Peptides against a protein of PDB entry 5EFW. Designs and how they scored, part 129

Target 1, 141 residues: chain A of PDB entry 5EFW
Amino acid sequence: TTLERIEKNFVITDPRLPDNPIIFASDSFLQLTEYSREEILGRNARFLQGPETDRATVRKIRDAIDNQTEVTVQLINYTKSGKKFWNLFHLQPMRDQKGDVQYFIGVQLDGTEHVRDAAEREGVMLIKKTAENIDEAAKEL

## One batch from the design tools (peptide; made by RFdiffusion4, then SolubleMPNN)

Design b1_p28_6_s4 (from b1_p28_6, 14 letters changed)
Fold by OpenDDE base, seed 5:
Structure b1_p28_6_s4 (fold): chain B 141 residues (1-141), chain A 28 residues (1-28)
Amino acid sequence: as target 1 above (141 residues)
Amino acid sequence: SAMEEMRRKALEKEEEMLKKLKKLEELK
């Protein structure tokens, strides 16, 4: 679909289903991670984690989901073939008109290195803006 | 299986989400 071809790395998950599975993934995300849509729909996104993924950072993501808040972190993820990449990751809840959390939006910016300072700020701005655009589109019904 | 059921539910939710996110093409 047109939505799937959006040139941004993002997923949408459903915390109201067991284990907060992925219910949507962009084509760009599939290309980045080397998975097919059929392989990841219905799964928790933890399959991207591996030996060098910082557990404390993963806990920050889990805590944000549990507390229904947003979080921005940088962590090592792995493609299907085992290739490592740095993921500048932003997660935020998508709420309905009553303020209840319906979904989570996850946006990924991939890189070969851990970024800091101006590069990090620029990347964070980009992924947050992307998440907001997704949220706004959803609210248009 | 449990995985098959989760996939089915996810697909149903995806269809719902696609309707809600029809304007997302503006992000291209």
Scores: peptide ipSAE 0.248, ipTM 0.781, DockQ to the pose 0.378
Fold by OpenDDE base, seed 2:
Structure b1_p28_6_s4 (fold): chain B 141 residues (1-141), chain A 28 residues (1-28)
Amino acid sequence: as target 1 above (141 residues)
Amino acid sequence: SAMEEMRRKALEKEEEMLKKLKKLEELK
């Protein structure tokens, strides 16, 4: 689909369904994580977490979802084969015309190391912009 | 609205996928 072909790592989740499952995933995301679309659709994105994933950071993500707010964090994620990567992750709600949350957009910027300072600021700017682009694209469907 | 249509399509897609996954689980 149009959304799936956006050349960025992202997913769309549905908080109105049990356990906030992934309902859309970009081709890039599937390539990054080494999963097929069939393997991840309908599942909560927590399958990307592993032993070295910081639980406090995960809680920040969960809190943002529960509070229907945006959040930007860095956390260790794992591919299907078990490869670790640093995920500069931005999540924000997608709202309808009435202001009600319909989805969450999650954008991932992968890297081999945790980034700080200018590199982090640039990455954050990129993934936030990407999220806005996805939001607009999704509304055009 | 466009948003409502997207919501409908997404739910249909998600439901379809869940059905496939459940079938696989039942075969285990």
Scores: peptide ipSAE 0.180, ipTM 0.625, DockQ to the pose 0.090
Fold by OpenDDE base, seed 4:
Structure b1_p28_6_s4 (fold): chain B 141 residues (1-141), chain A 28 residues (1-28)
Amino acid sequence: as target 1 above (141 residues)
Amino acid sequence: SAMEEMRRKALEKEEEMLKKLKKLEELK
């Protein structure tokens, strides 16, 4: 079902609006981050960042948005209560029929530690597949 | 079942949100 395809931690952002705000957040994302939908809609996702978030990694995300390309990184994020988690994060553009970027899909895989090697490859594969599922599901509606 | 009901409601919510997003974009 559609739910089975998109029942993951993800957001959709709108780069055509000022500061690329979140316009959709999955329930799982809200649970992960401990924010309500009302608290995060309309905001840039940078509220997840904190003291130990690597700025160079953040710049990679920013560059991907600016260049309208996909990126996969791992970074420290923080819940509303201040709990740290490792976020294996994948971002990719959602394009219209003309090929123009309409939105960005951000998928988060949370963990207590940085993942490497096979675990990382598996996680990357999963979140990329999830992003594709979201893209397809959104287009079907 | 209760689980299936919750899943159904969740699905409806997600679909509604996505539809709303599309509608909002069309109005812009």
Scores: peptide ipSAE 0.206, ipTM 0.642, DockQ to the pose 0.049
Fold by OpenDDE base, seed 1:
Structure b1_p28_6_s4 (fold): chain B 141 residues (1-141), chain A 28 residues (1-28)
Amino acid sequence: as target 1 above (141 residues)
Amino acid sequence: SAMEEMRRKALEKEEEMLKKLKKLEELK
């Protein structure tokens, strides 16, 4: 499918369901996080968080969802086996033609270290472009 | 359980999306 052809780390969540669960996860996301699709679908993405995940950054994500806005942050996430990675994360709402939020798109760029300056800007451009590609693909539905 | 129900609902949403995408590809 079109979404399956997007070889990036991303999920789609449904804010109309309790606790905004993941309803779609890319194969690369599953590979990165070491979870199966069965383990991911129906869950809130907070399972990626752990001891060193910055709570203030998590609150920014929560606020963006509650306010139905986009946000871009970097935070520590954990794989199923407990491996830490830096997640350059972008989230944005997917709206219908009437402007109502239907889903959220979350795109992850993983790394071994926190990135700044040119590297961060490049990563942000990449994940935002990816999110737009996903949004466009979904709008064609 | 509540989690099992959420998983079921999520799977239904995924299936709907995949079906739409497949249909879109067939129409192209």
Scores: peptide ipSAE 0.054, ipTM 0.620, DockQ to the pose 0.784

Design b1_p28_7_s1 (from b1_p28_7, 12 letters changed)
Fold by OpenDDE base, seed 1:
Structure b1_p28_7_s1 (fold): chain B 141 residues (1-141), chain A 28 residues (1-28)
Amino acid sequence: as target 1 above (141 residues)
Amino acid sequence: SSLDELLEWLEKHPELEGTRKLVELSLK
């Protein structure tokens, strides 16, 4: 399918299910995080957080979900083996024809360092464009 | 597992057809 052809790090979650679990994960996301598909599906994405993850940034993500809005942040995430990486993360709601939120799309751009200025702007444009592609692809199913 | 719980939930909620399709696609 078109959704499977998107070779980026992303997940789709369902806020209509208990604790907004991941219901779709890209192959690249699994490779990045070092988890299997069975370990990911059905879980809230908070398992990527760890000791150095900024709690204020996490709260921004939580607020966006609660308010059904989009958000873009950078935060420390952890792989299954405990390796830290910087995640330029974009989250946006996926709405139905009536405008009601059905899912959330989360896109991750990984790096070894926090990015700023032009590099950040370029990354943000990339992950937002990716999110739009995911939205279109998922609605074609 | 979390996946097992998800699948069980979807069985109890057949109205979530779109969700089921995405889960099944992810499992392929």
Scores: peptide ipSAE 0.769, ipTM 0.971, DockQ to the pose 0.841
Fold by OpenDDE base, seed 2:
Structure b1_p28_7_s1 (fold): chain B 141 residues (1-141), chain A 28 residues (1-28)
Amino acid sequence: as target 1 above (141 residues)
Amino acid sequence: SSLDELLEWLEKHPELEGTRKLVELSLK
């Protein structure tokens, strides 16, 4: 499918299910985070957070979900082995024909360092475009 | 497992057809 051909780090979650679990994860996401598909599906994505993850940034993500809005942040995440990485993260709702939120799309751009200025702007444009591609691809199903 | 719980939930909630399709696609 078109969705499977998107070679980026992303997940789709379902806020209509208890605790907004991951219902789809890209192969690249699994490779990045070092988890198997079976370990991730059905879980809330908060398992990527750890000691150095900024709690205020996490609250921004939570607020966006609660308010059903998009958000773009940069935060520390952890792989299964405990390796830290900077995650330029974009989240946006996927809405049905009536405008009701059905899913959330989460796109991750990983890096060894916090990015700023032009690099950050470029990354933001990339992950937002990716999210739109995912939205379109998922609606084809 | 979390996956097993998800699948069991979806089995009990057939109205979530789109969700089921995405989960099954992810498991391919």
Scores: peptide ipSAE 0.770, ipTM 0.971, DockQ to the pose 0.845
Fold by OpenDDE base, seed 4:
Structure b1_p28_7_s1 (fold): chain B 141 residues (1-141), chain A 28 residues (1-28)
Amino acid sequence: as target 1 above (141 residues)
Amino acid sequence: SSLDELLEWLEKHPELEGTRKLVELSLK
């Protein structure tokens, strides 16, 4: 499918299910995080957080979900083996024809360091565009 | 497992067809 052909790090979650679990994960996401598909599906994405993950940033994500808005942040995430990476993360709601939120799309751009300035702007544009592509592809199912 | 719990939940909520499709697609 078109959705499966999007070669980016992303997940789709379902806020209509208990604890907004991941219901779809891209192959790249699995490779990045070192988890299997079976380990990921059905879990809230908070398992990527760890000791050095900024809690204020996490709260921004939570607020965006609660308010059904998009958000773009950078935060420390952890792989299954405990490796840290900087995640330029974009989250946005996926709405139906009536405008009601059905899913959330999360796109991750990984890096070894926090990005700033032009690099950050470029990354943000990329992950936002990716999110739109995912939105379109998912709605074709 | 989390996947098992997800699938069990979806069995009890057949109205979430779109979700089921995405989950099944992810499992392919």
Scores: peptide ipSAE 0.769, ipTM 0.971, DockQ to the pose 0.837
Fold by OpenDDE base, seed 3:
Order: sequence, then C-alpha cells, then structure tokens
Structure b1_p28_7_s1 (fold): chain B 141 residues (1-141), chain A 28 residues (1-28)
Amino acid sequence: as target 1 above (141 residues)
Amino acid sequence: SSLDELLEWLEKHPELEGTRKLVELSLK
C-alpha cells in the first residue's frame, strides 16, 4: 500500500483505545528504535522515554493529544538497547470526513544532536510534510 | 502481550474496523 511505501520513521496511534496505543509502525521506526513489531503494537509510545527525557516536553505532547492539536518538539528518546537519540518529533491528529479525530500520526526525525535554526526549520518542514503524506495514505485504506 | 491484548480488544469492538485494518497491515 501507499502507507507502507513511506520510508520514514512514523507511527499511528488510536486515542479511541485505552492509553492511545500504537496501531501502526513503519519499518524504519522499528529499525530506529530496535524493537520488533510485536513488541510495539498495542503500547503507548512513552516507552521511548527515559531518564534524560525532558518532562516538560512530554507534557506538551500530552497536552496536544488531550486538546486534539498538533505539536512539534525535540526530545531525548531511547532505543531498546538504551541508546539515546534526539528526536525531532511531530504529532498531528488524523480526522475523518466529519472532522472527528480518529488517529494521531507521529513522525520522528532522529539525530545525534539537538538541531537549531535553519537545520531545525528544515527538519520541521520535512516531518510535517511526511505527516501529511501519511494522513493521505492512511485515508486511502 | 500488548499486541495480543490489542487484538482481543478489537475483536470485541467491530466498530473499529479501520483500526483493525491498520493493525493487520502493520503485521504483514
């Protein structure tokens, strides 16, 4: 499918289910995080957080979900093996034809450093565009 | 497992057909 052909790090979650679990994960996401599909599906994405993950940033993500809005942040995430990476993360709701939120799309751009200025702007544009592509692809199913 | 629980939950909620499709697609 078109959705499967998107070669980016992303997940789709379902806020209508208990604890907004991951219901779809891209192959790239699995490779990045070092988890298997079976280890991830049905879990809340918070398992990527760890000791150095900024709690205020996490709260921004939670607020966006609660308010059904989009958000873009950078935060420390951890792979299964405990490797830290900077995650330029974009989250946005996926709405049905009636305008009701059905899913959330989460896109991750990984890096070894916190990005700023032009690099950050470029990354943000990329992950937002990716999110739109995912939205369109998922709605074709 | 979390996946097993998800699948069982979806079986009890057939109205979430779209979600089931996404999960099944991810499992391919």
Scores: peptide ipSAE 0.770, ipTM 0.971, DockQ to the pose 0.842

Design b1_p28_7_s2 (from b1_p28_7, 13 letters changed)
Fold by OpenDDE base, seed 1:
Structure b1_p28_7_s2 (fold): chain B 141 residues (1-141), chain A 28 residues (1-28)
Amino acid sequence: as target 1 above (141 residues)
Amino acid sequence: SSLDELLEWLKKHPEREGTRKLVELSLK
């Protein structure tokens, strides 16, 4: 399918299920995070957080979900082996024809350091465009 | 596992066709 051909780090979650679990993960996401599909499907994405993950940033993500809005942040995430990486993360709701939220799309751009200015703007444009592609592809299923 | 629980939930909720399709696609 078109969704499977999107070669980016992303997940789709279902806020209509308890604790908004991951219901789809791209191959690249699994490679980045070092988890298998069986380990992450059905889980809330908070397992990527760790000791150095900024709690205020996490709250921004939570608020966006609760308010059914989009958000873009940078935060420290951890792989299964405990490796830290900077995650330029974009989250947005996927809505049906009536405007009701059906899913959330999460896109991750990984890096070894926090980015600002031109590099950040470029990354943000990339992950937002990716999210739109995912939205379109998922609705074609 | 979390996946097992998700699959069990989907069995009990056949009306959630969209979610099922995404899960199945991810498991291909």
Scores: peptide ipSAE 0.767, ipTM 0.970, DockQ to the pose 0.851
Fold by OpenDDE base, seed 4:
Structure b1_p28_7_s2 (fold): chain B 141 residues (1-141), chain A 28 residues (1-28)
Amino acid sequence: as target 1 above (141 residues)
Amino acid sequence: SSLDELLEWLKKHPEREGTRKLVELSLK
C-alpha cells in the first residue's frame, strides 16, 4: 500500500482507544527504536522516554493530544537497548471528512544532536510533509 | 502482550474497522 511505501520513522496512534496506543509503526521506526512490531503495537509511545527526556517537552505533546492540535518539538528518546537519540518529533491529528479526530500521526527525525536554525527548519518541513503524506495514505485504506 | 490486548479489544469492537485495517497492515 501507499502507507507502507513511506520510508520514514512514524507511528499512527488511536486516541479513541485507552491510553492512545500505537496501532501502526513503520519499519524504519522499528529499526530506529530497536523494538519489534509485537512489542510496540498497543502501547503508548511514552516508552521511548527516559531519564533525560525533558518533562516540559513531554507536557507539550500531551497538551497537543488533549487539545487535538499539532505540535513539533525536540526531545531525548531511548532505544530498547537504552541508547539516547534526539528526536525531532511532529505530531498531528488525522481528521475525517467531518473534521473529527480519528488518529494521531507521529513522525520522528532522529539525530545525535539537537538541531537548530536552518537544520531544524529543514527537518521540520520534512517531517510535516511526511505527516501529510501519511495522512493521505492512511485515508486511502 | 500489548498487541494481544489490542487485538482482543478490536474483536470486541468490530465497528472500529479503520483501526483494524491499520493494525493488520502493520502486522503484514
Scores: peptide ipSAE 0.767, ipTM 0.970, DockQ to the pose 0.859
Fold by OpenDDE base, seed 2:
Structure b1_p28_7_s2 (fold): chain B 141 residues (1-141), chain A 28 residues (1-28)
Amino acid sequence: as target 1 above (141 residues)
Amino acid sequence: SSLDELLEWLKKHPEREGTRKLVELSLK
């Protein structure tokens, strides 16, 4: 499928299920986070958070979900083995033809450093574009 | 597991076809 051909780090979650679990994860996401498919499907993505993850940033994500809006942030995430990485993260709702939120799309751009200025802007454009591609691809299923 | 619980939930909620398709696609 078109969705499967998107070679980016992303997940799709279902806010209509308890605790907004991951219902789809790309291969790249699994490679990045070091989890198997079976380990993450059905779980809330908060398992990527750890000691140095900024709680205020996490709250921004939570607020976006609650308000059914998009958000773009950078936060520290952790792989299964405990390796830290900076996650330039974009979240946006996927809406049906009536405008009702059906899913959320989460796109991750990983790096060893917090990105700023032009690099950040470029990354944001990339992950937002990716999210739109995912939205389109998922709706074709 | 969380996956098992998700799959069981989907069995009980056949109306969630879109979710099922995404889950199954992810499991391929």
Scores: peptide ipSAE 0.766, ipTM 0.970, DockQ to the pose 0.856
Fold by OpenDDE base, seed 5:
Structure b1_p28_7_s2 (fold): chain B 141 residues (1-141), chain A 28 residues (1-28)
Amino acid sequence: as target 1 above (141 residues)
Amino acid sequence: SSLDELLEWLKKHPEREGTRKLVELSLK
C-alpha cells in the first residue's frame, strides 16, 4: 500500500483506545528503536522515554493529545538497548470527514544532537510533510 | 502481551474496522 511505501520513522496511535496505543509502526521506526513489531503494537509510546527525557517537553505532547492539536518538539528518547538519541518529533491528529479525531500520527527524525536554526527548520518541514503524506495514505485504506 | 490484548479488544469491537485494518497492515 501507499502507507507501507513511506520510508520514514513514524507510528499511528488510536486515542479512542485505552491509553492511546500504537496501532501501526513503520519498519524504519522499529529499526531505530530496536523493538519488534510484536513488542510495540498495543503500547503507549512513552516507553521511548527515560531518565534524561525532559518532563516539560513530555507534558507538551500530552497537552497536544488532550487538546487534539499538533505539536513539534525535540526530546531525548531511548532505544531498547538503552541508547539515547535526539528525537525531532511531530505529532498531529488524523481527522475523519466529519472533523472528528480518529488517530494521531507521530513522526520521528533522529539525530545525535539537538538541532537549531536552519537545520531545525528544515527538519520540521520534512516531518510535517511526512505527516501529511501519512494522513493521505492512511485514509486510502 | 500488549499486542494480544489489542487483538482481543478488536475482536470485541468489530465496529472499529479502520483500526483493525491498520493493525493488520502493520502485522503484514
Scores: peptide ipSAE 0.764, ipTM 0.970, DockQ to the pose 0.838

Design b1_p28_7_s3 (from b1_p28_7, 12 letters changed)
Fold by OpenDDE base, seed 5:
Parts: sequence; C-alpha cells; structure tokens
Structure b1_p28_7_s3 (fold): chain B 141 residues (1-141), chain A 28 residues (1-28)
Amino acid sequence: as target 1 above (141 residues)
Amino acid sequence: SSLEELLEWLKKHPEREGTRKLVELSLK
C-alpha cells in the first residue's frame, strides 16, 4: 500500500481506544526504537520517555491530544536498550469526512543533538509534510 | 500482551473496521 511505502519514522494511534494506543508503526520506527511490532502495538507511546525527557514538553503533547490539535516539539527519547536520542516530533489529528478525530499521526525525526534555527525549520517542514502524506495514504485504505 | 489485548478488543468491536485494517496492515 501507499502507507507502507512511506519510509519515515512514524506511528498511528487511536485516541478512541483506552490510553490512545499505537495501532500502526513503520519499519523505520521499529528500527530506530529497537522494539518489535508485537512489543509496541496496543501500547501508549510514552514508553519512549525516560529520566531526561522534559516533563513540560510531554505535557505539551498531552495537551495537544486532549485539545485535538497539532504540536511540534523536541524531546529526549530512549530506545529499548536505553540509548538516548533527540526526537524532533510532530503530532497531528487525522479527521474523517465529518471532521471528527479518528486517529493521531506521530512523526519522529531522530538526531544526536537539539537543533535550532535553519536546521530546525527544515526538519519541521519535513516531518509536517510526512504527516500529510501519511494522512492521505491512511485514508486510501 | 498489549497486542493480544488490542486484538481481543477489536474482535468485540467489529464496528472499528478502520482500526482493524491499520493493525492488520502493521502486522503484515
């Protein structure tokens, strides 16, 4: 499918299920995070957080979900083995033909450092465009 | 497991066809 051809780090979650679990994960996401598909499907994505993950940033993500809005942040995430990485993260709702939120799309751009200025702007444009492609591809199913 | 619980939930909720399709696609 077109969705499977998107070679980026992303997940789709279902806020209409208890605790907004992951219901789809890209191959790249699994490779990045070092988890198997069976380990993460049905779980909330908070397992990527750890000791150095900024709690205020996490609250921004939670607020966006609660308010059914998009958000773009940078935060420390952890792989299964405990390796830290900087995640330029974009989240946005996927709406049906009536405008009701059906899913959330989460896109991750990983790096070794917190990026600013031109590098950040470029990354943000990329992950937002990716999210739109995912939205379109998922609606074709 | 979380996946097993998700699959069991979907069996009890056949109206959630879109979610089932995405889960099945992810497991493909």
Scores: peptide ipSAE 0.765, ipTM 0.970, DockQ to the pose 0.835
Fold by OpenDDE base, seed 4:
Structure b1_p28_7_s3 (fold): chain B 141 residues (1-141), chain A 28 residues (1-28)
Amino acid sequence: as target 1 above (141 residues)
Amino acid sequence: SSLEELLEWLKKHPEREGTRKLVELSLK
């Protein structure tokens, strides 16, 4: 499918289910995070957080979900093996034809460093575009 | 597992066809 052909780090979550679990994960996401599908499907994505994950940033994500808005942040995430990485993360709602939120799309751009300035802007544009592609692809199902 | 719980939930909620499709696609 078109969705499967998107070779980026992303998940789709379902806010209409308890605790907004992951219902789709790209292969790249699994490779990045070192988890299997069986380990993460049905789970809230918070398992990527760890000791050095900024709680204020996490709150921004939670607020965006609650308010059904998009957000873009950078935060430290952890792989299954405990490796830290900087996650330039974009989250946006996927809405149906009536405008009702059906899912959330989360796109991750990983890096070893916190990005700034032009690099950040470029990354943001990329992950936002990716999110739009995912939105379109998912709606084709 | 979380996946098993998700699948069980979906079985009980057949109206969530879109979610089921995404889950199944992810499991391919």
Scores: peptide ipSAE 0.767, ipTM 0.970, DockQ to the pose 0.860
Fold by OpenDDE base, seed 1:
Structure b1_p28_7_s3 (fold): chain B 141 residues (1-141), chain A 28 residues (1-28)
Amino acid sequence: as target 1 above (141 residues)
Amino acid sequence: SSLEELLEWLKKHPEREGTRKLVELSLK
């Protein structure tokens, strides 16, 4: 499918299920986070957070989900082995023809450093474009 | 596991066809 051909780090979650679990994860996402598909599906994505993850940033993500809006942030995430990485993260709702939220799309751009200015703007444009591609591809199923 | 619980939930909720399709696609 077109969704499977998107070679980026992303997940799709289902807010209509308890605790908004991941229901789709890209191969690249699994490689980045060092988890297997069986370890990921059905879980809330909060397992990527750790000691140095900024709680205020996490709250921004939670608020976006609760309010059914999009958000873009940078935060520290952790792989299964405990390796820290900077995650330029974009989240947006996927809506049906009636405008009701069906899913959330989460796109991750990983790096070893917090990015600012031109580098951040470039990354944001990339992950937002990716999210739109995912939205279109998922709706074709 | 979380996956097993998700799959069991989907069995009990056949009306969630879209979710099922995404999960199955991810499991290919």
Scores: peptide ipSAE 0.764, ipTM 0.970, DockQ to the pose 0.852
Fold by OpenDDE base, seed 2:
Structure b1_p28_7_s3 (fold): chain B 141 residues (1-141), chain A 28 residues (1-28)
Amino acid sequence: as target 1 above (141 residues)
Amino acid sequence: SSLEELLEWLKKHPEREGTRKLVELSLK
């Protein structure tokens, strides 16, 4: 499918299920995070957080979900083995034809360091574009 | 497991076809 052909780090979550679990994960996401598909499907994505993850940033994500809005942030995430990485993260709702939120799309751009200025702007444009592609692809299913 | 619980939930909620399709697609 078109969705499967998107070679980016992303997940789709279902806020209509308890605790907004991951219901789809790209191959790249699994490679990045070092988890198997069976380990992450059905779980809230908070397992990527750890000691150095900024709680205020996490709250921004939670607020966006609660308010059904998009958000773009950078935060420290951890792989299964405990490796830290900076995650330029974009989250946006996927709405049906009536405008009701059905899912959330989360796109991750990983890096070894926090990005600023032009690099950040470029990354944001990339992950937002990716999110739109995912939205279109998922709606074709 | 979380996956097993998700699959069981979907079995009990057949109206959530879109979610099921995404989960099954991810499991391919």
Scores: peptide ipSAE 0.770, ipTM 0.971, DockQ to the pose 0.856

Design b1_p28_7_s4 (from b1_p28_7, 13 letters changed)
Fold by OpenDDE base, seed 3:
Parts: structure tokens; sequence; C-alpha cells
Structure b1_p28_7_s4 (fold): chain B 141 residues (1-141), chain A 28 residues (1-28)
């Protein structure tokens, strides 16, 4: 499918299920996070957070979900083996024809450092474009 | 496991076809 051909780090979550679990994960996401598909499907994505994950940034993500809005942040995430990485993360709702939120799309751009200025803007454009591609691909199913 | 719980939920909610399709695609 078109969705499977998107070679980016992303997940789709279902806010209409308890605790907004991951219902789809790209192969690249699994490689990045070092989890198997069976380990992450059905889980809330917060398992990527750890000691150095900024709680204020996490609250921004939570607020976006609660308010059904998009958000773009950078935060520390952890792989299964405990490796830290900077995640330029974009979250946006996927809406049906009536405008009701059906899913959330989460796109991750990983890096070894926090990015700023032009690099950040470029990354943001990339992950937002990716999110739109995912939205279109998922709606084709 | 979380996956088992998700699959069980899908069995109990057959109307959620879109979610099922995404999960099945992910498990393909």
Amino acid sequence: as target 1 above (141 residues)
Amino acid sequence: SSLDELLKWLEEHPEREGTRKLVELSLK
C-alpha cells in the first residue's frame, strides 16, 4: 500500500481507544526505537520517554491530544536499549469527512542533538509533509 | 501483551473497520 511505502519514522494512534494506543508503526520507527511490532502495538507512545525527557514538553503533547490540535516539539526519547536521541516530533489529528478526529499521526525525526534555526525549520517542514502524506495514504485504506 | 489486548478489543468492536485495517496492515 501507499502507507507502507512511506519510508519515515511514524506511528498512527487511536484516541478512541483507551489511552490512545499505537495501532500502526512504520518499519523505520521500529528500527529507530529497537522495538518489535508486537512490543509496541496497543501501547501508548509514552514508553519512549525517560528520565531526561522534559515534562513540560510532554505536557504540550498531552494538551494537543486533549484539544485535538497539532503540535511540533523536540524532546529526548529512549530506545529499548536505553539510548537517548533527540526527537523532532510532529503530531496531528486525522479527521474524517465530518471533521471528527479518528486517529493521530506521529512523525519522528531523530538526531543526536537538538536542532535550531534553519535546520529545525527544514526538519519541521519535512515531518509535516510526511504527516500529510500519511494522512492521505491512510485514508485510501 | 498490549497487542493481545488490542486484538481482543478489535474482536469486541467489529464496527472499527478502519482501526482493524491499520492494525492488520501493520502486522502484515
Scores: peptide ipSAE 0.772, ipTM 0.971, DockQ to the pose 0.844
Fold by OpenDDE base, seed 4:
Structure b1_p28_7_s4 (fold): chain B 141 residues (1-141), chain A 28 residues (1-28)
Amino acid sequence: as target 1 above (141 residues)
Amino acid sequence: SSLDELLKWLEEHPEREGTRKLVELSLK
């Protein structure tokens, strides 16, 4: 499918299920985070957080979900083996033709460093475009 | 597992066809 052809790090979550679990994860996401499909599906994405994850940034993500809005942040995430990486993360709701939120799309751009200025802007544009592609692809199902 | 719980939930909520499709696609 078109959705499967998107070779980016992303997940789709379902806020209408208990605790907004991941219901779709890309192969790249699994490779990045070092988890299997079976370990990821049905879980809230908070398992990527760890000791050095900024709590204020996490709150921004939570607020966006609660308010059904999009957000773009950078935060420390952890792989299954405990390796830290900087996650330029974009979250946005997927709405139906009536405007009702059905899912959330989360796109991750990983890096070894916190990005700034032009690099950050470029990354943001990329992950936002990716999110739109995911939105379109998912709606084709 | 979390996946088992998700699948169980979907069985109990057959009206959530869109979610099921995404889960099934992810499991392919």
Scores: peptide ipSAE 0.770, ipTM 0.971, DockQ to the pose 0.843
Fold by OpenDDE base, seed 5:
Structure b1_p28_7_s4 (fold): chain B 141 residues (1-141), chain A 28 residues (1-28)
Amino acid sequence: as target 1 above (141 residues)
Amino acid sequence: SSLDELLKWLEEHPEREGTRKLVELSLK
């Protein structure tokens, strides 16, 4: 499918299920995080957080979900083996034809450092465009 | 497992066809 052809790090979650679990994960996301598909599906994405993950940034993500809005942040995430990486993360709701939120799309751009200025702007544009492509592809199912 | 719980939930909620399709696609 078109959705499977998107070679980016992303997940789709379902806020209408208990604790907004991951219901789809891209191959790249699994490779990045070092988890299997069976380990990821049905879980809330908070398992990526660890000791150095900024709690205020996490709250921004939670607020966006609660308010059904999009958000873009950078935060420390951890792989299954405990390796840290900087995640330029974009989250946005996927709405149906009536405008009701059905899912959330999360896109991850990984890096070794916190990025700013032109590099950050470029990354943000990329992950936002990716999210729109995912939205379109998922609605074709 | 979390996946088993998700699949069980979907069986109990057949009206969530879109979610089921995404889960099945992820598992193929």
Scores: peptide ipSAE 0.771, ipTM 0.971, DockQ to the pose 0.838
Fold by OpenDDE base, seed 1:
Structure b1_p28_7_s4 (fold): chain B 141 residues (1-141), chain A 28 residues (1-28)
Amino acid sequence: as target 1 above (141 residues)
Amino acid sequence: SSLDELLKWLEEHPEREGTRKLVELSLK
């Protein structure tokens, strides 16, 4: 399918299920995080957080979900082996034709350091465009 | 596992066809 051909780090979650679990993960996401599909499907994405993950940033993500809005942040995430990486993360709701939220799309751009200015703007444009592609592809299923 | 619980939930909620399709696609 078109969704499977999107070669980016992303997940789709279902806020209509308990604790908004991951219901789809791209191959690249699994490679980045070092988890298998069986380990992450059905889980809330908070397992990527760790000791150095900024709690205020996490709250921004939570608020966006609760308010059914989009958000873009940078935060420290951890792989299964405990490796830290900077995640330029974009989250947005996927709505049906009536405007009701059906899913959330999460896109991750990984890096070894926090980015600002032109590099950040470029990354943000990339992950937002990716999210739109995912939205379109998922609705074609 | 979390996956097992998700699959069980889907069995109990056959009306959630969209979610099922995404899960099945991820497991393909």
Scores: peptide ipSAE 0.770, ipTM 0.971, DockQ to the pose 0.834

